# Designs tried in a protein design run: peptides against a protein of PDB entry 2XVC. Part 44

Target 1, 50 residues: chain A of PDB entry 2XVC
Amino acid sequence: ITERELLDYIVNNGGFLDIEHFSKVYGVEKQEVVKLLEALKNKGLIAVES

## One batch from the design tools (peptide; made by RFdiffusion4, then SolubleMPNN)

Design b2_p24_1_s4 (from b2_p24_1 with T1S T2N H5K E19Q K21R S24K)
Fold by OpenDDE base, seed 2:
Structure b2_p24_1_s4 (fold): chain B 50 residues (1-50), chain A 24 residues (1-24)
Amino acid sequence: as target 1 above (50 residues)
Amino acid sequence: SNKLKIKLTEKGKEYLESQGRVLK
């Protein structure tokens, strides 16, 4: 999965992301999801609120 | 848990509006 694909998912999911659920459904390792989130955050494209 | 609430920033909105696909 790419950063853009994850970003699209987040937006289309109302900003909610369940990492465990996402990992299971889309076959992406949880650590990879976290890595992508950190990249998006560091690029200033998202903010993690809770 | 692993459930997060994520906000799209203004920069993120601008990015999507530009319809870009490559992040630098």
Scores: peptide ipSAE 0.635, ipTM 0.870, DockQ to the pose 0.508
Fold by OpenDDE base, seed 5:
Structure b2_p24_1_s4 (fold): chain B 50 residues (1-50), chain A 24 residues (1-24)
Amino acid sequence: as target 1 above (50 residues)
Amino acid sequence: SNKLKIKLTEKGKEYLESQGRVLK
């Protein structure tokens, strides 16, 4: 999965992301999801609120 | 927890509005 694919998912899901659920459904390791989130965050594209 | 609420920043909005650019 790419950063853009994850970003699109987040937007389409109203900003909500259940990492465990996403990992299971899309077959992506939780660590990889976190890595992608951190990349998006570091690029200033997202902010994690809760 | 594993459940997060994520906000798209203004920069993120600009990125999407541009149809998605190649990220640096």
Scores: peptide ipSAE 0.634, ipTM 0.870, DockQ to the pose 0.494
Fold by OpenDDE base, seed 1:
Order: sequence, then structure tokens, then C-alpha cells
Structure b2_p24_1_s4 (fold): chain B 50 residues (1-50), chain A 24 residues (1-24)
Amino acid sequence: as target 1 above (50 residues)
Amino acid sequence: SNKLKIKLTEKGKEYLESQGRVLK
């Protein structure tokens, strides 16, 4: 999954992301999800609220 | 589980509205 695809998922899911659930459903390693999130955050595109 | 609430920033909104430009 790409950064853009993850961003689209987040928006389409109302901003909610369960990393463990996402990992299971989409077959992406949890570490990879975190890496993509960190990239999005570092680019200033998202803010993590909880 | 690791459940997060994520907000799209103004910059993020602008990006998504930018006709699918490449993410820098």
C-alpha cells in the first residue's frame, strides 16, 4: 500500500485507523503502516489525535 | 488493538484536492 492509498483509507474511514485490524484485513505489516503514518505526519498532511 | 483518531490537516486537504498530484 502507498502513502496515498493509506491517506484515502483514513479519510474514507472518518479518520479512524485501527492499526492491528488494518494489518489483518489488508495484509500489511504493522511496522509498514506505522512507517506510512510517520511519513504522512512528517509531510504535514495528518495529525494524530489519539 | 492500536486504534487511532487521525485528522486531515489543511495541507492534507489541499493535497487531496490537488487533482491527484504526486505526494512529496
Scores: peptide ipSAE 0.633, ipTM 0.869, DockQ to the pose 0.515
Fold by OpenDDE base, seed 3:
Structure b2_p24_1_s4 (fold): chain B 50 residues (1-50), chain A 24 residues (1-24)
Amino acid sequence: as target 1 above (50 residues)
Amino acid sequence: SNKLKIKLTEKGKEYLESQGRVLK
């Protein structure tokens, strides 16, 4: 999965992300999801609120 | 915690708009 694909998912899901659920459904390691989130955050494209 | 609430920033919105994507 790419950063753009994850960003699209986040937007389409109203900003909600369950990392464990996402990992199971899309077959992506949890640490990889976190890595992509950090990249998006560092680029200033998202803010993690809670 | 596995569940997160993520907000798209203005920069993020501009990025998607520039890419020709419609925001939901």
Scores: peptide ipSAE 0.635, ipTM 0.869, DockQ to the pose 0.860

Design b2_p24_2_s1 (from b2_p24_2 with A4S H7K E16R E21W R22K E23K)
Fold by OpenDDE base, seed 2:
Structure b2_p24_2_s1 (fold): chain B 50 residues (1-50), chain A 24 residues (1-24)
Amino acid sequence: as target 1 above (50 residues)
Amino acid sequence: MENSKLKIKVTEKGKRYLEEWKKK
């Protein structure tokens, strides 16, 4: 999964992301999801609210 | 990771990024 794909998922999911759920459903390592989130955040594309 | 459930705000920059990408 790419940063863009994850960003699109987040948008389509109403801004909610359950890393554990996502990992199980899409077969992506939790560490990878976190890495992608970090990248998105560092690029100013997202902010983590809660 | 203690809590895996996050609420993410997509910034205006992020929204524009997706918009521009989808236009391609």
Scores: peptide ipSAE 0.679, ipTM 0.880, DockQ to the pose 0.735
Fold by OpenDDE base, seed 3:
Structure b2_p24_2_s1 (fold): chain B 50 residues (1-50), chain A 24 residues (1-24)
Amino acid sequence: as target 1 above (50 residues)
Amino acid sequence: MENSKLKIKVTEKGKRYLEEWKKK
């Protein structure tokens, strides 16, 4: 999965992301999801609210 | 991580990024 694809998923899911659930459903390692989130955050494309 | 459930704010920059990408 790419950063863009993850960002699009987050938008389409109302901003909610369950990393454990996402990992199981899409077969992406949890550490990879976190890496992509960190990249999105560092680029100023997202902010984690809770 | 202990809590895997996150609420994420997509910034205006993020929204514009997606919009520009989808124009391609």
Scores: peptide ipSAE 0.678, ipTM 0.879, DockQ to the pose 0.742
Fold by OpenDDE base, seed 4:
Structure b2_p24_2_s1 (fold): chain B 50 residues (1-50), chain A 24 residues (1-24)
Amino acid sequence: as target 1 above (50 residues)
Amino acid sequence: MENSKLKIKVTEKGKRYLEEWKKK
């Protein structure tokens, strides 16, 4: 999955992301999801609220 | 990681990024 695809998922999911659930459903390693989130955050595209 | 559930705010920059991407 790409950063763009993850961002689009987050938007379409109302801003909610369950990393464990996402990992299981999409077969993406949790570490990879976190890596993508960090990239999105560093680019100023997202902010993690909770 | 203890809690895998996150609430994420997509910034205006992020929203524009997606919009511009979808235009391509």
Scores: peptide ipSAE 0.679, ipTM 0.880, DockQ to the pose 0.737
Fold by OpenDDE base, seed 1:
Order: C-alpha cells, then sequence, then structure tokens
Structure b2_p24_2_s1 (fold): chain B 50 residues (1-50), chain A 24 residues (1-24)
C-alpha cells in the first residue's frame, strides 16, 4: 500500500484507523502502516488526534 | 499492547493533496 492509498482509506473511513484491523484485512505489516502514517504526518497531510 | 485504534485528522493540505491527485 502507498501513502496516497492509506490517506484515501483514512478519509473514506471517517478519519478512523484501526492498525491491527487494517493489518489483518489488507495483509500489511503493522510496522509498515505506522511508517506510512509517520510519512503522512511529517508531510503535514494528517494529524493524529488519539 | 498499545491501542491500535486511532482518530486521524486529515489537514486541509491533505485534503487538497488527495483532490488534486484524483483530478489527474
Amino acid sequence: as target 1 above (50 residues)
Amino acid sequence: MENSKLKIKVTEKGKRYLEEWKKK
């Protein structure tokens, strides 16, 4: 999954992301999801609220 | 284990980024 794909998923999911659920459903390592989130955050595209 | 459920705010920059990308 790419950064853009993850961002689009977050938008379409109302801003909610369950990393564990996402990992299970899409077969993506949790570490990879976190890496993508950090990239999005560092680019100023998202802010993690909780 | 830490809570894996996150609430994420997509910034205006992020929204514009996606919109511009989808328009391509």
Scores: peptide ipSAE 0.678, ipTM 0.877, DockQ to the pose 0.695

Design b2_p24_2_s2 (from b2_p24_2, 9 letters changed)
Fold by OpenDDE base, seed 3:
Structure b2_p24_2_s2 (fold): chain B 50 residues (1-50), chain A 24 residues (1-24)
Amino acid sequence: as target 1 above (50 residues)
Amino acid sequence: MEDSKLKIKITEKGKKYLEELEKE
């Protein structure tokens, strides 16, 4: 999974992301998903609301 | 058990970023 792919997923999912669910469905480690989210956040492309 | 559900906002910068990528 790339940063762009994750960003597109978030957009297409109405901004909602269940890390546990995503990890299971796409076979990506939770820590890798978090790493990508942190990268997107640090680039100022996303903000975590809750 | 930990809450893994997040609500994420795409910033204006993020929206512009996606727009530029779409034009490529």
Scores: peptide ipSAE 0.626, ipTM 0.857, DockQ to the pose 0.684
Fold by OpenDDE base, seed 1:
Structure b2_p24_2_s2 (fold): chain B 50 residues (1-50), chain A 24 residues (1-24)
Amino acid sequence: as target 1 above (50 residues)
Amino acid sequence: MEDSKLKIKITEKGKKYLEELEKE
């Protein structure tokens, strides 16, 4: 999974992301999902609301 | 288990980023 792919998923999912569910469905470690989120956040592309 | 659900906002910068990518 790439940063682009995760960003697209977030958009297509109305901004909602369940890290545990995503991890299970896509076979990606939760730590990897968090790393990608941090990258997107640090680039100013996303903001975590809740 | 703790709730792992997040609500994420795409910033204006993010929206423009996606727009540019879609042009390719």
Scores: peptide ipSAE 0.628, ipTM 0.858, DockQ to the pose 0.643
Fold by OpenDDE base, seed 5:
Structure b2_p24_2_s2 (fold): chain B 50 residues (1-50), chain A 24 residues (1-24)
Amino acid sequence: as target 1 above (50 residues)
Amino acid sequence: MEDSKLKIKITEKGKKYLEELEKE
């Protein structure tokens, strides 16, 4: 999974992301999802609202 | 267990980033 792929997923889901669900469905470790989110946030591309 | 559901906002910078990638 790439930063771009995760970003596209977020966009396609109206900004909603269930880390647990995503991890199970796509076979990606939760810590990897969080790592990608942190990267996107640090680049100023996303903001976590909840 | 901790709530894993998040609401993510795509910033204006993020939107422009995606726009630039689409052009490539």
Scores: peptide ipSAE 0.628, ipTM 0.858, DockQ to the pose 0.689
Fold by OpenDDE base, seed 4:
Structure b2_p24_2_s2 (fold): chain B 50 residues (1-50), chain A 24 residues (1-24)
Amino acid sequence: as target 1 above (50 residues)
Amino acid sequence: MEDSKLKIKITEKGKKYLEELEKE
């Protein structure tokens, strides 16, 4: 999964992301999801509120 | 077991970023 794809998912999901659920459904390692989130955050594209 | 649920805000920068990508 790419940063763009994850960003699109977040947008389409109202900003909610369950990493465990996402990992299971999309077959992406949780560590990879976190890595992508960190990248998006570091780019200033998202802010994590939880 | 840690809570894996997150609430994420798309920043204004993020919104503009998406807009630009959609134009490509």
Scores: peptide ipSAE 0.627, ipTM 0.858, DockQ to the pose 0.697

Design b2_p24_2_s3 (from b2_p24_2, 7 letters changed)
Fold by OpenDDE base, seed 2:
Structure b2_p24_2_s3 (fold): chain B 50 residues (1-50), chain A 24 residues (1-24)
Amino acid sequence: as target 1 above (50 residues)
Amino acid sequence: MENSKLKIKITEKGKEYLEKEKKE
């Protein structure tokens, strides 16, 4: 999973992301998802609202 | 992680990024 793929998923999912669900469905470790999110956030591409 | 459910906002910079990637 790449940053772009995760970003696309977020967009296509209306901005909602359930890390636990995503991890289970896509077989990606939760810590990896968090890492990608932090990268996107640090690049200023996303903001975590809740 | 306590709560795995997040609401993510795509910033204007993010939207611009997506548009750039779309055009590429």
Scores: peptide ipSAE 0.631, ipTM 0.867, DockQ to the pose 0.764
Fold by OpenDDE base, seed 1:
Structure b2_p24_2_s3 (fold): chain B 50 residues (1-50), chain A 24 residues (1-24)
Amino acid sequence: as target 1 above (50 residues)
Amino acid sequence: MENSKLKIKITEKGKEYLEKEKKE
């Protein structure tokens, strides 16, 4: 999965992301999801609210 | 991780990025 694909998922999911759920559904390691999130955050494209 | 459930805000920069990609 790419950063863009994760970003699209977040947008289409109303901004909500359950890393545990996403990992299981898409077969992506939780560490990889976090890595992608950190990349998006570092690029200034997202902010984690809670 | 303590809580795997996150609420994420798309920044204005993020929104601009999405719109730009959409036009391409």
Scores: peptide ipSAE 0.631, ipTM 0.867, DockQ to the pose 0.745
Fold by OpenDDE base, seed 3:
Structure b2_p24_2_s3 (fold): chain B 50 residues (1-50), chain A 24 residues (1-24)
Amino acid sequence: as target 1 above (50 residues)
Amino acid sequence: MENSKLKIKITEKGKEYLEKEKKE
């Protein structure tokens, strides 16, 4: 999965992301999801609210 | 991590990024 694909998912899911659920459904390691989130955050494209 | 459920905000920069990619 790419950063863009994850960003699109977040947008289409109303900003909500359950990492555990996402990992199970899409077969992506939780660490990989977190890595992509950190990249998006470091680029200033997202902010984690809660 | 403790809580796997997150609420993410798309920043203005993020929105601009999405718009640029959409128009390309």
Scores: peptide ipSAE 0.631, ipTM 0.867, DockQ to the pose 0.754
Fold by OpenDDE base, seed 5:
Structure b2_p24_2_s3 (fold): chain B 50 residues (1-50), chain A 24 residues (1-24)
Amino acid sequence: as target 1 above (50 residues)
Amino acid sequence: MENSKLKIKITEKGKEYLEKEKKE
């Protein structure tokens, strides 16, 4: 999965992301999801609110 | 990881990024 794909998912999901659920459904390691989130955050594209 | 459920905000920069990528 790419950063853009994850970003699109977040947008389409109303900003909600359950990392554990996402990992199980899409077969992506939780660490990889976190890595992508950190990249998006570092680029200033997202902020974690909760 | 304690809580896997997150609320993510798309920043204005993120919104601009999405619009830019959509146009090109």
Scores: peptide ipSAE 0.632, ipTM 0.868, DockQ to the pose 0.750

Design b2_p24_2_s4 (from b2_p24_2, 7 letters changed)
Fold by OpenDDE base, seed 1:
Structure b2_p24_2_s4 (fold): chain B 50 residues (1-50), chain A 24 residues (1-24)
Amino acid sequence: as target 1 above (50 residues)
Amino acid sequence: MENSKLKIKITEKGKEYLEEYKKL
């Protein structure tokens, strides 16, 4: 999965992301999801609210 | 990992980015 795909998922999911759930459903390692989130955050594209 | 459930805000920059590549 790419940063763009994850970003699109977040938007389509109302801003909610359950890393554990996402990992299981999409077969992506949790650390990979976190890596993608960190990249999106560092690029200023997202902010984690809670 | 502490809490796997996150609420994420798309910034204005993020929204602009999305509009850009969705037009391609």
Scores: peptide ipSAE 0.624, ipTM 0.860, DockQ to the pose 0.742
Fold by OpenDDE base, seed 5:
Formats: structure tokens, sequence, C-alpha cells
Structure b2_p24_2_s4 (fold): chain B 50 residues (1-50), chain A 24 residues (1-24)
């Protein structure tokens, strides 16, 4: 999965992301999901509200 | 990881990024 794909998922899911759920459903390691989130955050494209 | 459920905000920069991507 790419940063862009994860960003699209977040948008389409109303901004909600369950990392554990996403990992299980899409077969992506939790560490990879976190890595992608951090990349998006560092680029200033997202902010974590909770 | 303590809590895996997150609420993510798309910033204005993120929105601009998405819009520009669609135009390409």
Amino acid sequence: as target 1 above (50 residues)
Amino acid sequence: MENSKLKIKITEKGKEYLEEYKKL
C-alpha cells in the first residue's frame, strides 16, 4: 500500500482509521500503516485528532 | 500500541494535494 492509497482510504472513511482493523482487512503490517501515517503527517497532509 | 482507533483530519494542504492529484 502507498501513502496515497492510505490517504484515499482515510478520506473515504470519514477520517476514521482503525489501525488494527485495517491491518487485518488489508493484510498490511501495523508498523507499515504507522509508517505511512507518519509520512503523511510529516508532509503536513494530515493531523491526528485522537 | 495502546489505541488503534484514530480520528484523522485532512489539512488544507492535504485537500490541495488531493485536488491537484485529481487534475493530473
Scores: peptide ipSAE 0.624, ipTM 0.861, DockQ to the pose 0.741
Fold by OpenDDE base, seed 3:
Structure b2_p24_2_s4 (fold): chain B 50 residues (1-50), chain A 24 residues (1-24)
Amino acid sequence: as target 1 above (50 residues)
Amino acid sequence: MENSKLKIKITEKGKEYLEEYKKL
């Protein structure tokens, strides 16, 4: 999965992301999801609220 | 057990990025 694909998922899911659920459903390692989130955050494209 | 549920906001920069991508 790419940063763009994850960003699209977040948008389409109303901003909600369950890392564990996503990992199970899409077969992506949790650490990979976190890596992509950190990249998006560092680029200033997202902010984690809770 | 860890709370893996997050609420994420798309920033104005993020929205701009998405709009630019849609133009391609």
Scores: peptide ipSAE 0.624, ipTM 0.861, DockQ to the pose 0.685
Fold by OpenDDE base, seed 4:
Structure b2_p24_2_s4 (fold): chain B 50 residues (1-50), chain A 24 residues (1-24)
Amino acid sequence: as target 1 above (50 residues)
Amino acid sequence: MENSKLKIKITEKGKEYLEEYKKL
């Protein structure tokens, strides 16, 4: 999965992301999801609210 | 990691990024 794909998912999911759920459903390692989120955050594209 | 449920805000920069990507 790419950063863009994850961003699109977040947008389409109303900004909510359950890493555990996403990992299970899409077969992506939780660590990879976190890595992508960190990249998006570092680029200033997202902010984690909770 | 304890809580895997996150609320993510798309920043203005993120929104701009998305719009620019749509143009490509």
Scores: peptide ipSAE 0.625, ipTM 0.861, DockQ to the pose 0.765

Design b2_p24_3_s1 (from b2_p24_3, 10 letters changed)
Fold by OpenDDE base, seed 2:
Structure b2_p24_3_s1 (fold): chain B 50 residues (1-50), chain A 24 residues (1-24)
Amino acid sequence: as target 1 above (50 residues)
Amino acid sequence: SDKLKIKITEKGKEYLKKWEEELK
């Protein structure tokens, strides 16, 4: 999955992301999801609220 | 848990608009 695809998923999921759930459903390692999130955050595209 | 609430910034929204345009 790409950063763009993850960002789109987050939007389509109402801004919620369950890393464990996402990992299981999409077959992406949790550390990879975190890496993508950090990239999105570092680019100023997202902010983690809770 | 691993559940996060994520805000899309204005920059992120603009980014998505451009991305969506590219996908048309």
Scores: peptide ipSAE 0.624, ipTM 0.858, DockQ to the pose 0.824
Fold by OpenDDE base, seed 3:
Structure b2_p24_3_s1 (fold): chain B 50 residues (1-50), chain A 24 residues (1-24)
Amino acid sequence: as target 1 above (50 residues)
Amino acid sequence: SDKLKIKITEKGKEYLKKWEEELK
């Protein structure tokens, strides 16, 4: 999965992301999801609220 | 908890807008 694809998912899911659920459904390692989130955050494209 | 609430910044919104334009 790409950074853009993850960003699209977050938008389409109302901003909510369950890493455990996402990992299970899409077969992506949790650490990979976190890596993508950190990249998006570092680029200033997202902010984690809670 | 693995459940997160994520805000898309204005920069993020512009990024998505540009991507949509490029796909057309």
Scores: peptide ipSAE 0.623, ipTM 0.858, DockQ to the pose 0.869
Fold by OpenDDE base, seed 1:
Structure b2_p24_3_s1 (fold): chain B 50 residues (1-50), chain A 24 residues (1-24)
Amino acid sequence: as target 1 above (50 residues)
Amino acid sequence: SDKLKIKITEKGKEYLKKWEEELK
């Protein structure tokens, strides 16, 4: 999965992301999901609210 | 928990818009 795909998923999911669920469904390790989130955040594309 | 609430910034929205245009 790419940063763009994750961003699109977040938008289409109302801004919510369950890392555990996402990892299981898409076969992506949790640390990889976190890595992608950090990349998106560092690029100023997202902000984690809770 | 692992459930996060994420805000898409204006920059993020612009980025997504450009991407969507590219996919058309």
Scores: peptide ipSAE 0.624, ipTM 0.858, DockQ to the pose 0.836
Fold by OpenDDE base, seed 5:
Structure b2_p24_3_s1 (fold): chain B 50 residues (1-50), chain A 24 residues (1-24)
Amino acid sequence: as target 1 above (50 residues)
Amino acid sequence: SDKLKIKITEKGKEYLKKWEEELK
């Protein structure tokens, strides 16, 4: 999964992301999801609210 | 908790718009 694909998923999911659930459903390791989120944050494209 | 609420910034929205144009 790419940064763009994860960003698109977040938007289409109303801004919600359950890392545990996402990992199980898409077969992506939790650390990979976190890595992508950190990249998006560092680029100023997202902010984590909770 | 692994449950997160994510906000798309204005920069993020601009990024998505450009991406959407590429997909057309």
Scores: peptide ipSAE 0.624, ipTM 0.859, DockQ to the pose 0.874

Design b2_p24_3_s2 (from b2_p24_3, 8 letters changed)
Fold by OpenDDE base, seed 3:
Structure b2_p24_3_s2 (fold): chain B 50 residues (1-50), chain A 24 residues (1-24)
Amino acid sequence: as target 1 above (50 residues)
Amino acid sequence: SNKLRIKITEKGKEYLEKRREEEE
């Protein structure tokens, strides 16, 4: 999965992301999801609220 | 914790808008 695809998912899911659920459904390792989130955050595209 | 609440910044919204235009 790409950064853009993850960003699209977040938007389409109302801003909520369950990493465990996402990992199981899309077959992406949890550490990879975190890596993509960090990239989006470092680019200033997202902010984690909780 | 596995459950996160994520906000799209204004920069993020602008990014999405630009990418949408590029794909059209």
Scores: peptide ipSAE 0.632, ipTM 0.860, DockQ to the pose 0.915
Fold by OpenDDE base, seed 2:
Structure b2_p24_3_s2 (fold): chain B 50 residues (1-50), chain A 24 residues (1-24)
Amino acid sequence: as target 1 above (50 residues)
Amino acid sequence: SNKLRIKITEKGKEYLEKRREEEE
């Protein structure tokens, strides 16, 4: 999965992301999801509110 | 838990807009 795909998912999911759920559904390691999130955050594209 | 609430920044919104334009 790419950063763009993850961003699209977040938008389509109303801004909510369950890392464990996402990992299971998409077959992506949790640490990889976190890595992508950090990349998006570092690029200033997202902010983690909760 | 692993449940997060993500906010798309203005920069993020602009990014998405540009990408949508590129895909159309």
Scores: peptide ipSAE 0.633, ipTM 0.862, DockQ to the pose 0.871
Fold by OpenDDE base, seed 4:
Structure b2_p24_3_s2 (fold): chain B 50 residues (1-50), chain A 24 residues (1-24)
Amino acid sequence: as target 1 above (50 residues)
Amino acid sequence: SNKLRIKITEKGKEYLEKRREEEE
């Protein structure tokens, strides 16, 4: 999955992301999801609220 | 926690709009 695809998912999911659930559904390692989130955050595109 | 609440920044919103326009 790409950063763009993850960002789209977050938007379409109302801003909520369950890493464990996402990992299971999309077959993406948790650490990879975190990596993508960090990238999005570092680009200033997202902020993690909780 | 594995469950996160994520806010799309203004920059993020602009990014999404830009990418959408580029794809059209």
Scores: peptide ipSAE 0.633, ipTM 0.861, DockQ to the pose 0.910
Fold by OpenDDE base, seed 1:
Parts: structure tokens; C-alpha cells; sequence
Structure b2_p24_3_s2 (fold): chain B 50 residues (1-50), chain A 24 residues (1-24)
């Protein structure tokens, strides 16, 4: 999965992301999901609120 | 926790808008 795809998912999911659930459904390692989130955050595209 | 609440910044919204325009 790409950064764009993850961003789209977040938007379409109302801003909520369950990393464990996402990992299971999309077959993406939890570490990879976190990596993508960090990239999006570092680019200033998202803010993790909780 | 594995459950996160994520906010799309204005920069993020602008980014998405640009990408949508490119795909149209």
C-alpha cells in the first residue's frame, strides 16, 4: 500500500485507523503502516490526535 | 493503542484536491 492509498483510507474512514485491523484486512505489516503514517505526518499532511 | 484518530491538515486537504484534479 502507498502513502496515498493510506491517506485515502483514513479520509474515507472518518479519520479513524485501527492499525491491527488494517494490518489484518489489507495484509500490511503493522510496522509498515506506522512507517507510512510517520511519512504522512512528516510531510504535514496529517496530525495524529489520539 | 492500535486505534488512532487522525486529522487531515489543510495541507493534506490541498494535496488530495490536487490529486483529484490530476485524475479527472
Amino acid sequence: as target 1 above (50 residues)
Amino acid sequence: SNKLRIKITEKGKEYLEKRREEEE
Scores: peptide ipSAE 0.632, ipTM 0.861, DockQ to the pose 0.895

Design b2_p24_3_s3 (from b2_p24_3, 10 letters changed)
Fold by OpenDDE base, seed 5:
Structure b2_p24_3_s3 (fold): chain B 50 residues (1-50), chain A 24 residues (1-24)
Amino acid sequence: as target 1 above (50 residues)
Amino acid sequence: EDKLKIKITEKGKEYLKEVKEEEE
């Protein structure tokens, strides 16, 4: 999965992301999901609210 | 914490707009 694909998922899911759920459903390691999130955050494209 | 609420920033929204325009 790419940063863009994860961003699209977040948007299409109303901003909600369950990392455990996402990992199970999409077969992506939790560490990889976190890595992509950190990249998006560092680029200023997202902010974690809760 | 695994369950997150994520905000798309204005920069993020602009980014998505730009990408969409490139795909058209």
Scores: peptide ipSAE 0.615, ipTM 0.853, DockQ to the pose 0.885
Fold by OpenDDE base, seed 1:
Structure b2_p24_3_s3 (fold): chain B 50 residues (1-50), chain A 24 residues (1-24)
Amino acid sequence: as target 1 above (50 residues)
Amino acid sequence: EDKLKIKITEKGKEYLKEVKEEEE
């Protein structure tokens, strides 16, 4: 999973992301999902609201 | 917390637009 793919998923999912669920469905380690999120955040592409 | 609510910034929206255009 790339940063772009994760970003697309977030958009298509109404901004919601369940890391546990995503990890299971896409076979990506939770820490990798967090890594991608942090990259997106650090690039100013997303903001975590809750 | 595993369940997050995420906002796409204006920069993020522009990024997605650019990526889409580059793929065409």
Scores: peptide ipSAE 0.617, ipTM 0.854, DockQ to the pose 0.894
Fold by OpenDDE base, seed 3:
Structure b2_p24_3_s3 (fold): chain B 50 residues (1-50), chain A 24 residues (1-24)
Amino acid sequence: as target 1 above (50 residues)
Amino acid sequence: EDKLKIKITEKGKEYLKEVKEEEE
């Protein structure tokens, strides 16, 4: 999965992301999801609220 | 924590708009 695809998923899911659930459904390692999130955050494209 | 609430910034919204336009 790409950063763009993850960002699109977040938008389509109302901003909610369950990393455990996402990992299981899309077959992506949890650490990879976190890596993508950190990249998006560092680029100023997202902010984690809770 | 695995469950997160994420805000798309204005920069993020602009990025998505630009990428979408490029794909059209």
Scores: peptide ipSAE 0.615, ipTM 0.854, DockQ to the pose 0.913
Fold by OpenDDE base, seed 2:
Structure b2_p24_3_s3 (fold): chain B 50 residues (1-50), chain A 24 residues (1-24)
Amino acid sequence: as target 1 above (50 residues)
Amino acid sequence: EDKLKIKITEKGKEYLKEVKEEEE
């Protein structure tokens, strides 16, 4: 999955992301999801609220 | 924590808009 795809998912999911759930559904390692999130955050495209 | 609430920044919103337009 790409950063763009993850960003789209977040938007389509109302901003909610369950990393464990996402990992299972999309077959992506949890650490990879975190890596993508960190990239998005570092680019200033997202902020983690809770 | 695995369950997160993510905010799309204005920059993020603009990014998505631009990418969407590029894909059209």
Scores: peptide ipSAE 0.617, ipTM 0.855, DockQ to the pose 0.914

